Peptides against a protein of PDB entry 4QMF. Designs and how they scored, part 118

Target 1, 175 residues: chain A of PDB entry 4QMF
Amino acid sequence: ESSFMTLFPKYRESYLKTIWNDVTRALDKHNIACVLDLVEGSMTVKTTRKTYDPAIILKARDLIKLLARSVPFPQAVKILQDDMACDVIKIGNFVTNKERFVKRRQRLVGPNGNTLKALELLTKCYILVQGNTVSAMGPFKGLKEVRRVVEDCMKNIHPIYHIKELMIKRELAKR

## One batch from the design tools (peptide; made by RFdiffusion4, then SolubleMPNN)

Design b2_p23_7_s1 (from b2_p23_7, 10 letters changed)
Fold by OpenDDE base, seed 5:
Structure b2_p23_7_s1 (fold): chain B 175 residues (1-175), chain A 23 residues (1-23)
Amino acid sequence: as target 1 above (175 residues)
Amino acid sequence: EEEKKLDEELNKLSEKILEEAAR
């Protein structure tokens, strides 16, 4: 038997309570058990004797990881699909100066979230910037591109260079 | 400032990408 646990911030408690029945139902289809511990502030997933596919527990692990990082359930639950992957990118340790961190994070998002939305389209990924992490879901190729853009942005490499490159790649793929 | 110029260019490019997707 395999088990995984993740902690979640206090501000996520209310939301997680509201969707936990849906989480349970989604995981029940795979005979994966789950527990929401409001005292500890944790989520746990575990295999059961009836779990047929042992690999699904890893996807369940990713599900609770995504939920802990503010990804909404309707999006996060897609991780249980075979063709869906995810990445949680830690961005909080690239810059020690708080103001510089905020500025670079905002540059990644852009005015009205335009930069982030454009990046989502170019990579065919879902991307959420929250706190010290960026959560992404999509194909492995797209996820690799997202991580590169995100980390480079935090290293003060302007996203414009990557966006232009991705646009060229997209045009080539249409042919 | 060079960074401000790049920011503006990026926003314009992003909007273009979004508009094309909405068609």
Scores: peptide ipSAE 0.712, ipTM 0.960, DockQ to the pose 0.944
Fold by OpenDDE base, seed 1:
Structure b2_p23_7_s1 (fold): chain B 175 residues (1-175), chain A 23 residues (1-23)
Amino acid sequence: as target 1 above (175 residues)
Amino acid sequence: EEEKKLDEELNKLSEKILEEAAR
């Protein structure tokens, strides 16, 4: 049988404990077993003999990955849907200077989160910026766009250029 | 200075997008 494990940071422990019964219930519908190990600080998902969809274990893997990166359960659980994909973008290795990193990360979010919300609308994705990662959920095409904007931002390409491009694409699609 | 101008423009554009979506 197939199994996947992910570690989670200590600050997520309390939250994960509170929602783990919900995780279990969601995965039980697909006959996927799961374990929360508070000593190791890990989550594990595993197929069982009753698992009928071989692809669902990969969805379960993505679920725990998203949960480990601070995505709330009501959003993360949507990954179990067939039409939903996700991406966890590592942003911590693009810049060595901490101040520069923080500045570029904040630029991606924008005042009051406006830039991020606009990007979500344009790409039809959910996007969460947390620590050294950006978690995104949505259609594959949208995820590609998100990754491009996020990585380019960390490379000091201002998001405005991509936002304008996405707006133009949207207008053209309405014709 | 150039970055600040772009930041301001981006924020205005973002707000416009959000407003349009809310309608």
Scores: peptide ipSAE 0.714, ipTM 0.960, DockQ to the pose 0.907
Fold by OpenDDE base, seed 3:
Structure b2_p23_7_s1 (fold): chain B 175 residues (1-175), chain A 23 residues (1-23)
Amino acid sequence: as target 1 above (175 residues)
Amino acid sequence: EEEKKLDEELNKLSEKILEEAAR
């Protein structure tokens, strides 16, 4: 039997407590067991003898990973669907200067979140920027595009170039 | 500043994308 554990930051504790029954119910449908450890600050998922699909444990692992990174449950639980993938992109190590980091992260988000929302539409992904990570959910192709835009932005490549490229790709796909 | 110009252009482009999606 397989088991995976993810630590979560203290500020997520109250929310995770609130939704944990929903997590349990969602995973029960797949006969995956789960534990919320408030002392350690961890979430654990594990297969049981009744788990039919052994691969679902990997999706359960991704679920708790997403929850730990502030993705809301109604969105995160979609990871259990076969057609849904996710990516957690670490962005905190690209620059050491805090001000530069904040500036580049803000550029990725844009005013009123417009840039991020546009990127979501173009890639057909959900994207959440939180702290030193960017969480994304969607098709593999879209996720690859998101990672490229995000990492390049942190490397001081302006997102506009990628957005324009994605727009062109979208138009071509309509043909 | 060139970056500022790009930021503004990106915002306009983003808004356009959002408007098209809302139609």
Scores: peptide ipSAE 0.713, ipTM 0.960, DockQ to the pose 0.920
Fold by OpenDDE base, seed 2:
Structure b2_p23_7_s1 (fold): chain B 175 residues (1-175), chain A 23 residues (1-23)
Amino acid sequence: as target 1 above (175 residues)
Amino acid sequence: EEEKKLDEELNKLSEKILEEAAR
């Protein structure tokens, strides 16, 4: 029997309450049990005696991790698909200066979110920038690219260099 | 100033990528 628990911030409580029945239903299909603890502010997933695939618990773990970091349920639940992976990138520790942090984070997003959307297309990933984390979902190769761009941006490497590189890679892949 | 130029270029490039995807 395996179980995983993640904490979520208070501001996510209302949303999580509204979608928890959907979470339960999605996990029930895999015979994974789940618990939302509003007092502690935690989500827990557990295997049951009826759990057929023991590996699905890891995906369930990722599901609650994504939900805790503000990923909407309709997107987060896709993690249960076999071909979908995710990454939660901590960006808060790269820069000590708050203003510098905000500036670099905003640079990653870009005007109207254009940079982020472009990065999503180039990597075939979903990307959400929230607080001190960047959540990404997609193929492993794409996730690796996202992490590189995100971390380098926080290290003051302008995203334009990576975007250009990814554009070239995309063109090559079409051939 | 250099950063601003790069930001502008990045935005233009991003818009181009988005437009191409919308076609």
Scores: peptide ipSAE 0.715, ipTM 0.960, DockQ to the pose 0.944

Design b2_p23_7_s2 (from b2_p23_7, 13 letters changed)
Fold by OpenDDE base, seed 3:
Structure b2_p23_7_s2 (fold): chain B 175 residues (1-175), chain A 23 residues (1-23)
Amino acid sequence: as target 1 above (175 residues)
Amino acid sequence: SKEEELDKELDKLSKEILKEKER
């Protein structure tokens, strides 16, 4: 039997409490057990003797990872689907200057979140920018593109170059 | 600045992409 545990920040506690029954129900379908520990501030998923698909535990691991990083449950639970992958991109250590960090992070999001939404469409991914991490869900190809854009943005490579590239790729794919 | 110009252009492109989705 396999188990995975992730810690979550205190500010997520209230939300996680409200959705944990839904988490349990979703994982029960796969005979994956889960535990929310409010004292430790952790989520745990584990296989049971009834778990049929051993690979699902890895998806359950990803589920709690995403939840810990503020991805809402209705989105995060999609990770249990076979065609869905995810990535949690740490962005906090690319820049030492906080102001520069905030600026670059904001550039990734864009006014009214338009840049991020556009990137989501181009990559067919869900993308959430929270704190020092970017959580993404979608096809592997799209996730790879997202990570590149995100990390490059934090390295002061303007997202416009990647956006243009993705636009071109999309147009070519229509042929 | 050049950077600010790129920011502006990026926003424009983003909006175009979003509009395309609406169609």
Scores: peptide ipSAE 0.686, ipTM 0.943, DockQ to the pose 0.942
Fold by OpenDDE base, seed 2:
Structure b2_p23_7_s2 (fold): chain B 175 residues (1-175), chain A 23 residues (1-23)
Amino acid sequence: as target 1 above (175 residues)
Amino acid sequence: SKEEELDKELDKLSKEILKEKER
């Protein structure tokens, strides 16, 4: 039997408690067991004797990983679909200066979140910037593009260059 | 500054992309 565990920050506890029955129901459809440990602050998923698809446990692992990084359940649960992939990009180590980190992270989001929303449309991904991580869900190609834009932004490469490039690629794909 | 100009241009471009979705 396979099992995966992820820790979650304390501020997520109340939300996770609220949606855990929904998590359980979603995973039950695949005969994956799950446990929310409020003492340790962890979520666990595990295969059972009734688990038919051995690969579904990896998607369950991704589900709890996304939930731990503040992705809301209605979005995170889509990871259980065959055509959906995800990526959790750690952005906290690119810059040592806190003010510089905050500035570059904010540049990625943009005023009113416009830059992030535009990036979502161009890559056909869902993107959430939270703390020291960026969570993304979507097609593998789009996820690669998101990671490049995110990491380059943290390396002080302005997102505008990538956005323009993605716009061109999108127009070419429509033809 | 150049950085501020790029920020402004990026926001403008982002808004245009969002409007295209609405069409």
Scores: peptide ipSAE 0.687, ipTM 0.944, DockQ to the pose 0.929
Fold by OpenDDE base, seed 1:
Formats: C-alpha cells, sequence, structure tokens
Structure b2_p23_7_s2 (fold): chain B 175 residues (1-175), chain A 23 residues (1-23)
C-alpha cells in the first residue's frame, strides 16, 4: 500500500476541519483512507486492501496538495475525475524583491481578477493565486499554457503577449 | 510608461474575452 502526506498552513486549519468529513466521504468511494492531523498540521491519504484502482492514490495525493494551497473542496475534489489534472506552480522564487513580486503577481491577476478569469477561459482551467503558489486544474494542454504564462509573468514577460497568442490559437481551432 | 500601457491594454482585452463568453 502507498501513502502520501502534506503539510498545511495554520490558517487553513479551520476550513479543513469543516470540510474533512466531505473529504473522507469522497475518498471512501475509492477505498482511500485519509487522516487530518491538527497537531502536526498535516493531511494523509493511503491505499487500503480494498483499493481497486492503484492510480487513484496519486489523485488523492493531489487532492490534499490542492486543499493545502487553499483550493476550495468543491473544486479540489474534481481532481479525482479521470480527465482532470492539476499543477501547483511555485512563484515565490523568481523574484527576491518583495515589491516586485507583489507587482508581478498582481499583474497576473489583473484588475478585479479579469486577467486571471480570461486566462481560465482561454486555457479551460481553474486557476487560484495564493501566496507563493498558483494552483491550476484542467486539461494537460491548458495546464502547460497556464504554467508558461504564470512563470513568464514572474520573469517580467507581460501576460498580454500570451493572452493574444492564446486568442489566436482559439480562433484557429474553430476552423 | 510602456508597462502601464500594456496593463491597460490587457485589462481591456480581458474584459472583451469575458464579455464574449457571456454572450
Amino acid sequence: as target 1 above (175 residues)
Amino acid sequence: SKEEELDKELDKLSKEILKEKER
């Protein structure tokens, strides 16, 4: 049997406690066991002898990873679907200057979150910017695009170039 | 600045994308 553990920040504790029964129920359908450790501040998932699909444990791993990074449960649980993938992009190491980091992160989000929402539509992904990470869920192709835009933005490549490119690709795909 | 101009342009473009879906 396999097991995976992830730590979560203290500010997530209250929320995780609230939804943990739902997590348990979702994973029980796949005979995956889970544990919330409030003392350590960790979540654990593990296969059981009743686990039928050996690959589901990896999705369970991703589930707790997403939850640790502030993805809401109703969205995060979709990772258990076969057609859904995810990515957690670390953005905190691209820029040492805090003000520059904040500025570039904000540029990715845009006024009223419009840029991020547009990017979600173009890539058919869910995207959440939280702290030093960006969590994304969606098709593999879309995730690849998201990572490129996110990392390039942190490297001071303006998102507008990618947005325009994605728009062109979308138009071409309609033909 | 050029950067600010790009920011404004991006916001306009983003809004257009969002409106297109809502139609």
Scores: peptide ipSAE 0.687, ipTM 0.944, DockQ to the pose 0.917
Fold by OpenDDE base, seed 5:
Structure b2_p23_7_s2 (fold): chain B 175 residues (1-175), chain A 23 residues (1-23)
Amino acid sequence: as target 1 above (175 residues)
Amino acid sequence: SKEEELDKELDKLSKEILKEKER
């Protein structure tokens, strides 16, 4: 049997408690067991004797990983679909200066989140910027593009260059 | 600054992309 565990921050506890029955129900369809440990602050998923798809445990692992990083359940549960992938991008280690970090993170989001929403459309991904991580869900190609834009932004490469590039690629793909 | 100009341009471009979706 296979099992995976992830820790979650304290501020997520209340939310996770409210949705855990929904998590359990979603995973039960695949005969994956799950446990919410409020003392340790962890979520665990594990295969059972009735688990028929060995690959689903990896998706269950990704589900709890996304939930731990503030992705809401209605979005995170989509990871159980075969055509959906995810990526959790750590952005906190690119810049040591906190002010520069905040500035670059804000640049990625943009006024009213417009830059991030535009990036979501161009890559066909869901993107959530939270704390020191960026969570993304979508096709592998789109996820690769998101990671490039996010990491380059943290390396002080302005997102405008990538947005223009993605726009050109989109136009070429329509041909 | 050049950076501020790029920020403004990015915002304009982002809004254009979003409007295209709404249509």
Scores: peptide ipSAE 0.686, ipTM 0.944, DockQ to the pose 0.913

Design b2_p23_7_s3 (from b2_p23_7, 10 letters changed)
Fold by OpenDDE base, seed 5:
Structure b2_p23_7_s3 (fold): chain B 175 residues (1-175), chain A 23 residues (1-23)
Amino acid sequence: as target 1 above (175 residues)
Amino acid sequence: SKEEELDKELEKLSREILEEAER
């Protein structure tokens, strides 16, 4: 039997408590057990004797990882679908200067989140920027593109170059 | 500055992408 555990920050506790019954119900369909530990601040998923697909535990692991990074349940639960992948990109270590970090993170999001929304459309991914992480869900190809744009932005490569490139690629794919 | 110009261009392009998707 396999198990995975993820810690979550204190500010997520209230939300996780409110949706945990839904998490349990979603995982029960796959005979995966789960535990919310409010003392430790952790979520755990485990296979059971009735778990039929051993690979589903990895998706359950990803589910709690996404929830810990502020992805809302209705979106995060989609990770249990066979065609859905995810990535959690750590962005906090690219820049030591706090002001530069904030500026580059804001550039990635853009005014009213328009840059991020445009990137979501171009890559067919869901993208959430929260704190020192960027959570993304979608096809593997799209996720790879998202990671490139996000990391390059933190390396002071302006997103405009990647957005233009993705637009060109999209047009070429229609041919 | 060059950075500000790129920011403006990115905003314009982003809006165009969003508008296209809303149609």
Scores: peptide ipSAE 0.701, ipTM 0.958, DockQ to the pose 0.886
Fold by OpenDDE base, seed 3:
Structure b2_p23_7_s3 (fold): chain B 175 residues (1-175), chain A 23 residues (1-23)
Amino acid sequence: as target 1 above (175 residues)
Amino acid sequence: SKEEELDKELEKLSREILEEAER
């Protein structure tokens, strides 16, 4: 039997409490047990003797990881699907200057989130920028592109270069 | 600045992508 635990920040507690029954239900379908520990501030997923697919525990691990990073449950639960992967990109250590960090993070998001939405469409991914992390869900190909754009943006490479590249790739794929 | 110009262009492109998705 396997188990994975993820800590979550205090500000997520209220939300996690509200959706935990849904988490339990979703994981029960796969005979994965789960525990929400409000004292420790942790989520745990465990295989059981009835767990049929041993690989599903890894997806459950990813589920709680995503939930800890503020991904809403209706989106996060999609990680349990076979064709769905995820990535949590740490962006907080690329820049030491807080103002520069905020500026670059904001550039990634764009006005009204338009840049991020565009990137989602181009990569066929879900992307959430929260705090010092970017959570992404989608196909591996798309996730690779997302990570590249995100990290490069934090390294002061303007997202426009990647957006243009992705647009070209999309156009070529239509042929 | 060049950076600001790129920001503006990015916004334009983003909007185009979003509009295309709505069609």
Scores: peptide ipSAE 0.701, ipTM 0.958, DockQ to the pose 0.919
Fold by OpenDDE base, seed 2:
Structure b2_p23_7_s3 (fold): chain B 175 residues (1-175), chain A 23 residues (1-23)
Amino acid sequence: as target 1 above (175 residues)
Amino acid sequence: SKEEELDKELEKLSREILEEAER
């Protein structure tokens, strides 16, 4: 049987406690067991003898990974759907200077989150920037695009170049 | 600066994308 565990930061504890019954119910539909360990600060998912699809454990792994990175449950639980993929992009190591890091991260988000919302629409993804990670959910093609924009932004490539490119791609796809 | 100009242009484009989606 397969098992996966992820750690979560202390500030997520209260939220995770409130939604854990919902997590359990969602995973029970697939006969995946789960455990919230408040002492260790971890979430665990595991297959059971009743687990029919062995691949669902990987989606359960992704679920707890997303929850650990501040993705709300109503969004994160969508990862259990067959057509939904996710990516957790580590952005903290691209820049050593804290001020430069904050500036580039803020540029990715934009005023009122407009840049991020625009990226979501262009890629058909959900995107959450939190701390040193960017969590994204959506189609694989869109996720690849998100990762490129995010990483390039942290490498000091202005998002506008990718936004323009994605706009062109979107227009071509409508034809 | 060039950077500030790009920021301004990005905000404009972002708003246009959002407005188009609301149509």
Scores: peptide ipSAE 0.703, ipTM 0.958, DockQ to the pose 0.910
Fold by OpenDDE base, seed 1:
Structure b2_p23_7_s3 (fold): chain B 175 residues (1-175), chain A 23 residues (1-23)
Amino acid sequence: as target 1 above (175 residues)
Amino acid sequence: SKEEELDKELEKLSREILEEAER
């Protein structure tokens, strides 16, 4: 049997408490057990003797990882689908200067979140920027593109270059 | 500045992408 545990920040506790019954129900369909430990501040998923698909535990692992990084449950639970992958991109270690970090992170999001929304459309991914991480969900190809744009942005490569590239690729794919 | 110009261009492109998706 396999198990995975993920810690979550204190500010996430209230939300996780409210949705944990939904998490349990979703995982029960796959005979995956789960535990929310409010004292430790952790979530655990575990296979059982009734678990049919041995690979589902890895998706359950990803589920709690996404939840820990502020992805809402209705979105995070989609990770249990076969065609859905995810990535948690650490962005806090690219820049030591706080102001520079904030500026580059904001550039990734854009005014009213428009840059991020555009990137979501171009890559067919869900993207959430939270603190020092970017959580993404979608097809592997799209996730690869998201990671490139995100990391390059934190390396001071303006997102405009990637957006243009993705637009070109989209046009070519229509032919 | 160059950076500000790129920001403006990105905003325009982003809006175009979003508008296209809404149609």
Scores: peptide ipSAE 0.702, ipTM 0.958, DockQ to the pose 0.897

Design b2_p23_7_s4 (from b2_p23_7, 12 letters changed)
Fold by OpenDDE base, seed 3:
Structure b2_p23_7_s4 (fold): chain B 175 residues (1-175), chain A 23 residues (1-23)
Amino acid sequence: as target 1 above (175 residues)
Amino acid sequence: SKEEELEKELEKLSNEILEEAKR
């Protein structure tokens, strides 16, 4: 039997309490048990004797990881699908200067989040920027592209270069 | 500035992508 635990920040508690029954139901379909510990501030997933697919526990691990990083349940639960992968990109350690960090993070998001939305479309991924992390969900190829854009942005490489590249690639793929 | 120009261009491209997706 396998078990995984993820801590979540206090501000996430109320939301997690609200959706935990849904989490339980989703995981029950795969015979994965789960526990929400409000005292410790943790989520736990574990296999049971009835767990058939040994790989699903890893997806359950990813589910609670995503939930801890503010991904809404209706989106996060999609990680249980076979064709869905995820990535949690830590962006807080690329820049020591707070103002520079905020600026680069905002550059990634863009006005009204349009840059991020465009990146989502180009990569066929879901992308959420929260605090010091970027959570992404989608095909592996797309996730690789997202990570590149995100990390490069934090390294002061303007997203426009990658966006242009992705646009070209998309057009070429139509041929 | 160069940065401002890039940001403006990115905004245009982003909008283009978003509009295309609405079709």
Scores: peptide ipSAE 0.627, ipTM 0.947, DockQ to the pose 0.911
Fold by OpenDDE base, seed 1:
Order: C-alpha cells, then structure tokens, then sequence
Structure b2_p23_7_s4 (fold): chain B 175 residues (1-175), chain A 23 residues (1-23)
C-alpha cells in the first residue's frame, strides 16, 4: 500500500475543514482513503485493498498538494481526471530582494490579472499565483509553456516576449 | 521607459486575447 502526506499553512485550515467531506467523497470513488490532521496541519492520502487503479494514488497526491497551495477544490479535484496534469512551480528562490520579487510576480499577473488570464487561454491551463508558488493545471504541453513563462518572468524576462511567441504559435496552428 | 512600453504592449495584447476568447 502507498501513502502520501503534505503539510498546509495555517491560513488554509478553515477552508480545508469546510471542503474535506467533498475531498473524501471524491477519493472514495477511487477507494483512496484520506485524513485531515488539524494538529499537525497535514493531509494524507493512501491506497486501500480495494484500490483498483494503482496510478490514482499519484493523482490523489497531487490533489492534496494543490489544495495545500490554495487551489480551490472544484478546480483541484479535476486532477483526478486522466487527461489532467499539474505543476507547482516554486518562484520564491529566484530573487532574494523582496521588492524585486513582488514586482516580478505582479508582472506575471498583470493589471486585473489579465496577463495571467491571457496566459491561461494561450496554454489551455489553469494558473494560480499564491505566495511563493504558482500552481498550474492542464495538458503537459501547456504546463511546459507555463513553467517557462513563469520562471523566465522571475528571471526578469518580460512576459510580453512569451505571449507574442504563443500568439504566433496559435496562429500557425490555425492554418 | 522601455519597461513601461512593454507593459502597455502586454496589456494591449492581453486584452485582445481576452476579447477574442469572448467571441
């Protein structure tokens, strides 16, 4: 039997408590057991004797990872679908200067989040910027593109260059 | 500045992408 555990920040506790029954129900369909430990501040998923798909435990692992990083349950639970992948991109270690970090992170998001929304459309991904991580969900190709844009942005490469590139690729694909 | 120009251009392109998606 396999199990995975992830820690979550304190500010996430109240939300996780409210949706944990939904998490349990979603995982029960796959005979995956789960535990919310409020003392430790952790979530655990584990296979059972009735788990049919051995690979589903990895998706369950990803589910709790996404939930820990503030992805809402209705979005995070989509990770259990076969065609859905995810990535949690650590962005906090690219820049040591706090002001520079905030500036570059904001540049990725853009005014009213429009840059991020545009990137979501171009890559067919869901993208959430929270704290020192960017969570993304979607097809592998799209996830690869998201990671590239996110990391390059934190390396002071303006997102405009990637947006233009993705737009060109999209136009070429329509032909 | 160059950065400001890039930001304006990005805003414009982002808006175009978003509007296109609504159609």
Amino acid sequence: as target 1 above (175 residues)
Amino acid sequence: SKEEELEKELEKLSNEILEEAKR
Scores: peptide ipSAE 0.630, ipTM 0.948, DockQ to the pose 0.885
Fold by OpenDDE base, seed 5:
Structure b2_p23_7_s4 (fold): chain B 175 residues (1-175), chain A 23 residues (1-23)
Amino acid sequence: as target 1 above (175 residues)
Amino acid sequence: SKEEELEKELEKLSNEILEEAKR
């Protein structure tokens, strides 16, 4: 039997309580057990004797990881699909100055979130910026591109350069 | 400044990408 646990911040507790029955139902289809511990502030997933696919536990691990980082359930649950991957990118340690951190994070998001939405379209990924992490879901190729753009942005490389590159690649793919 | 110019250009390109997706 395999088991994975993740902690979640206090502000996420209320939401997780509201969707936990849905989490349970989704995982039950794969005979994966799950527990929400409100005292510890943790989520746990584990295989059972009836678990047929041993690899699904890793996807369940990713599910609770995404939920802990504020990804909504309707999006996060898609990780259980075979063709869906995810990445949680830590961005909080690239810059020690708080103001500089906020500025670079905001640059990634852009006005009205349009920069982030454009990046989502170009990479065919879902992307959520929350706190000190960026959560992404999509094809492996797209995820690799997202991580590059995100980390470079935190290193003070302007996203415009990557956006232009991705646009060119997209145009070439249409031919 | 150069940074401001890059921000404006990025905004323009982002809008173009978003508009194309609506078609």
Scores: peptide ipSAE 0.620, ipTM 0.946, DockQ to the pose 0.913
Fold by OpenDDE base, seed 2:
Structure b2_p23_7_s4 (fold): chain B 175 residues (1-175), chain A 23 residues (1-23)
Amino acid sequence: as target 1 above (175 residues)
Amino acid sequence: SKEEELEKELEKLSNEILEEAKR
């Protein structure tokens, strides 16, 4: 038997309560059990005797991890698909100065979120910037690119350089 | 400033990418 647990911040409690039946239904299809503990503020997933694919528990782990980091359920549940991977990038420790952190994080998002949306298109990923983490979902290659751009941005490398690079790569891939 | 120029250019490129995706 395998099980995984993740903690979630208090501000996510109300949302998680509203979607937990959907989480349960999605995981039931794979015979994965799940528990929402509102006292501890945790989500748990575990295999059962009926779990056919033992690897699905890892995807279930990723599901609750994504939900804990504010990814909406309709997007997060896609992690259960075979062709979908995810990454949770911690960005809070690259800069000690709060103002500098906020500035660099905002650079990643851009005006109206357009920089982030452009990055999503270029990498074929979903990307959510929330607090001290960036959550991404998509193909492995795209996720690697997202992590590079995100971390470099927090290291004061302007996203424009990576955007230009990704644009070139995309054009080459269309041929 | 150089930073402002980079931000403007990034905004332009981002918009181009977004518009292309709508086509």
Scores: peptide ipSAE 0.632, ipTM 0.948, DockQ to the pose 0.900

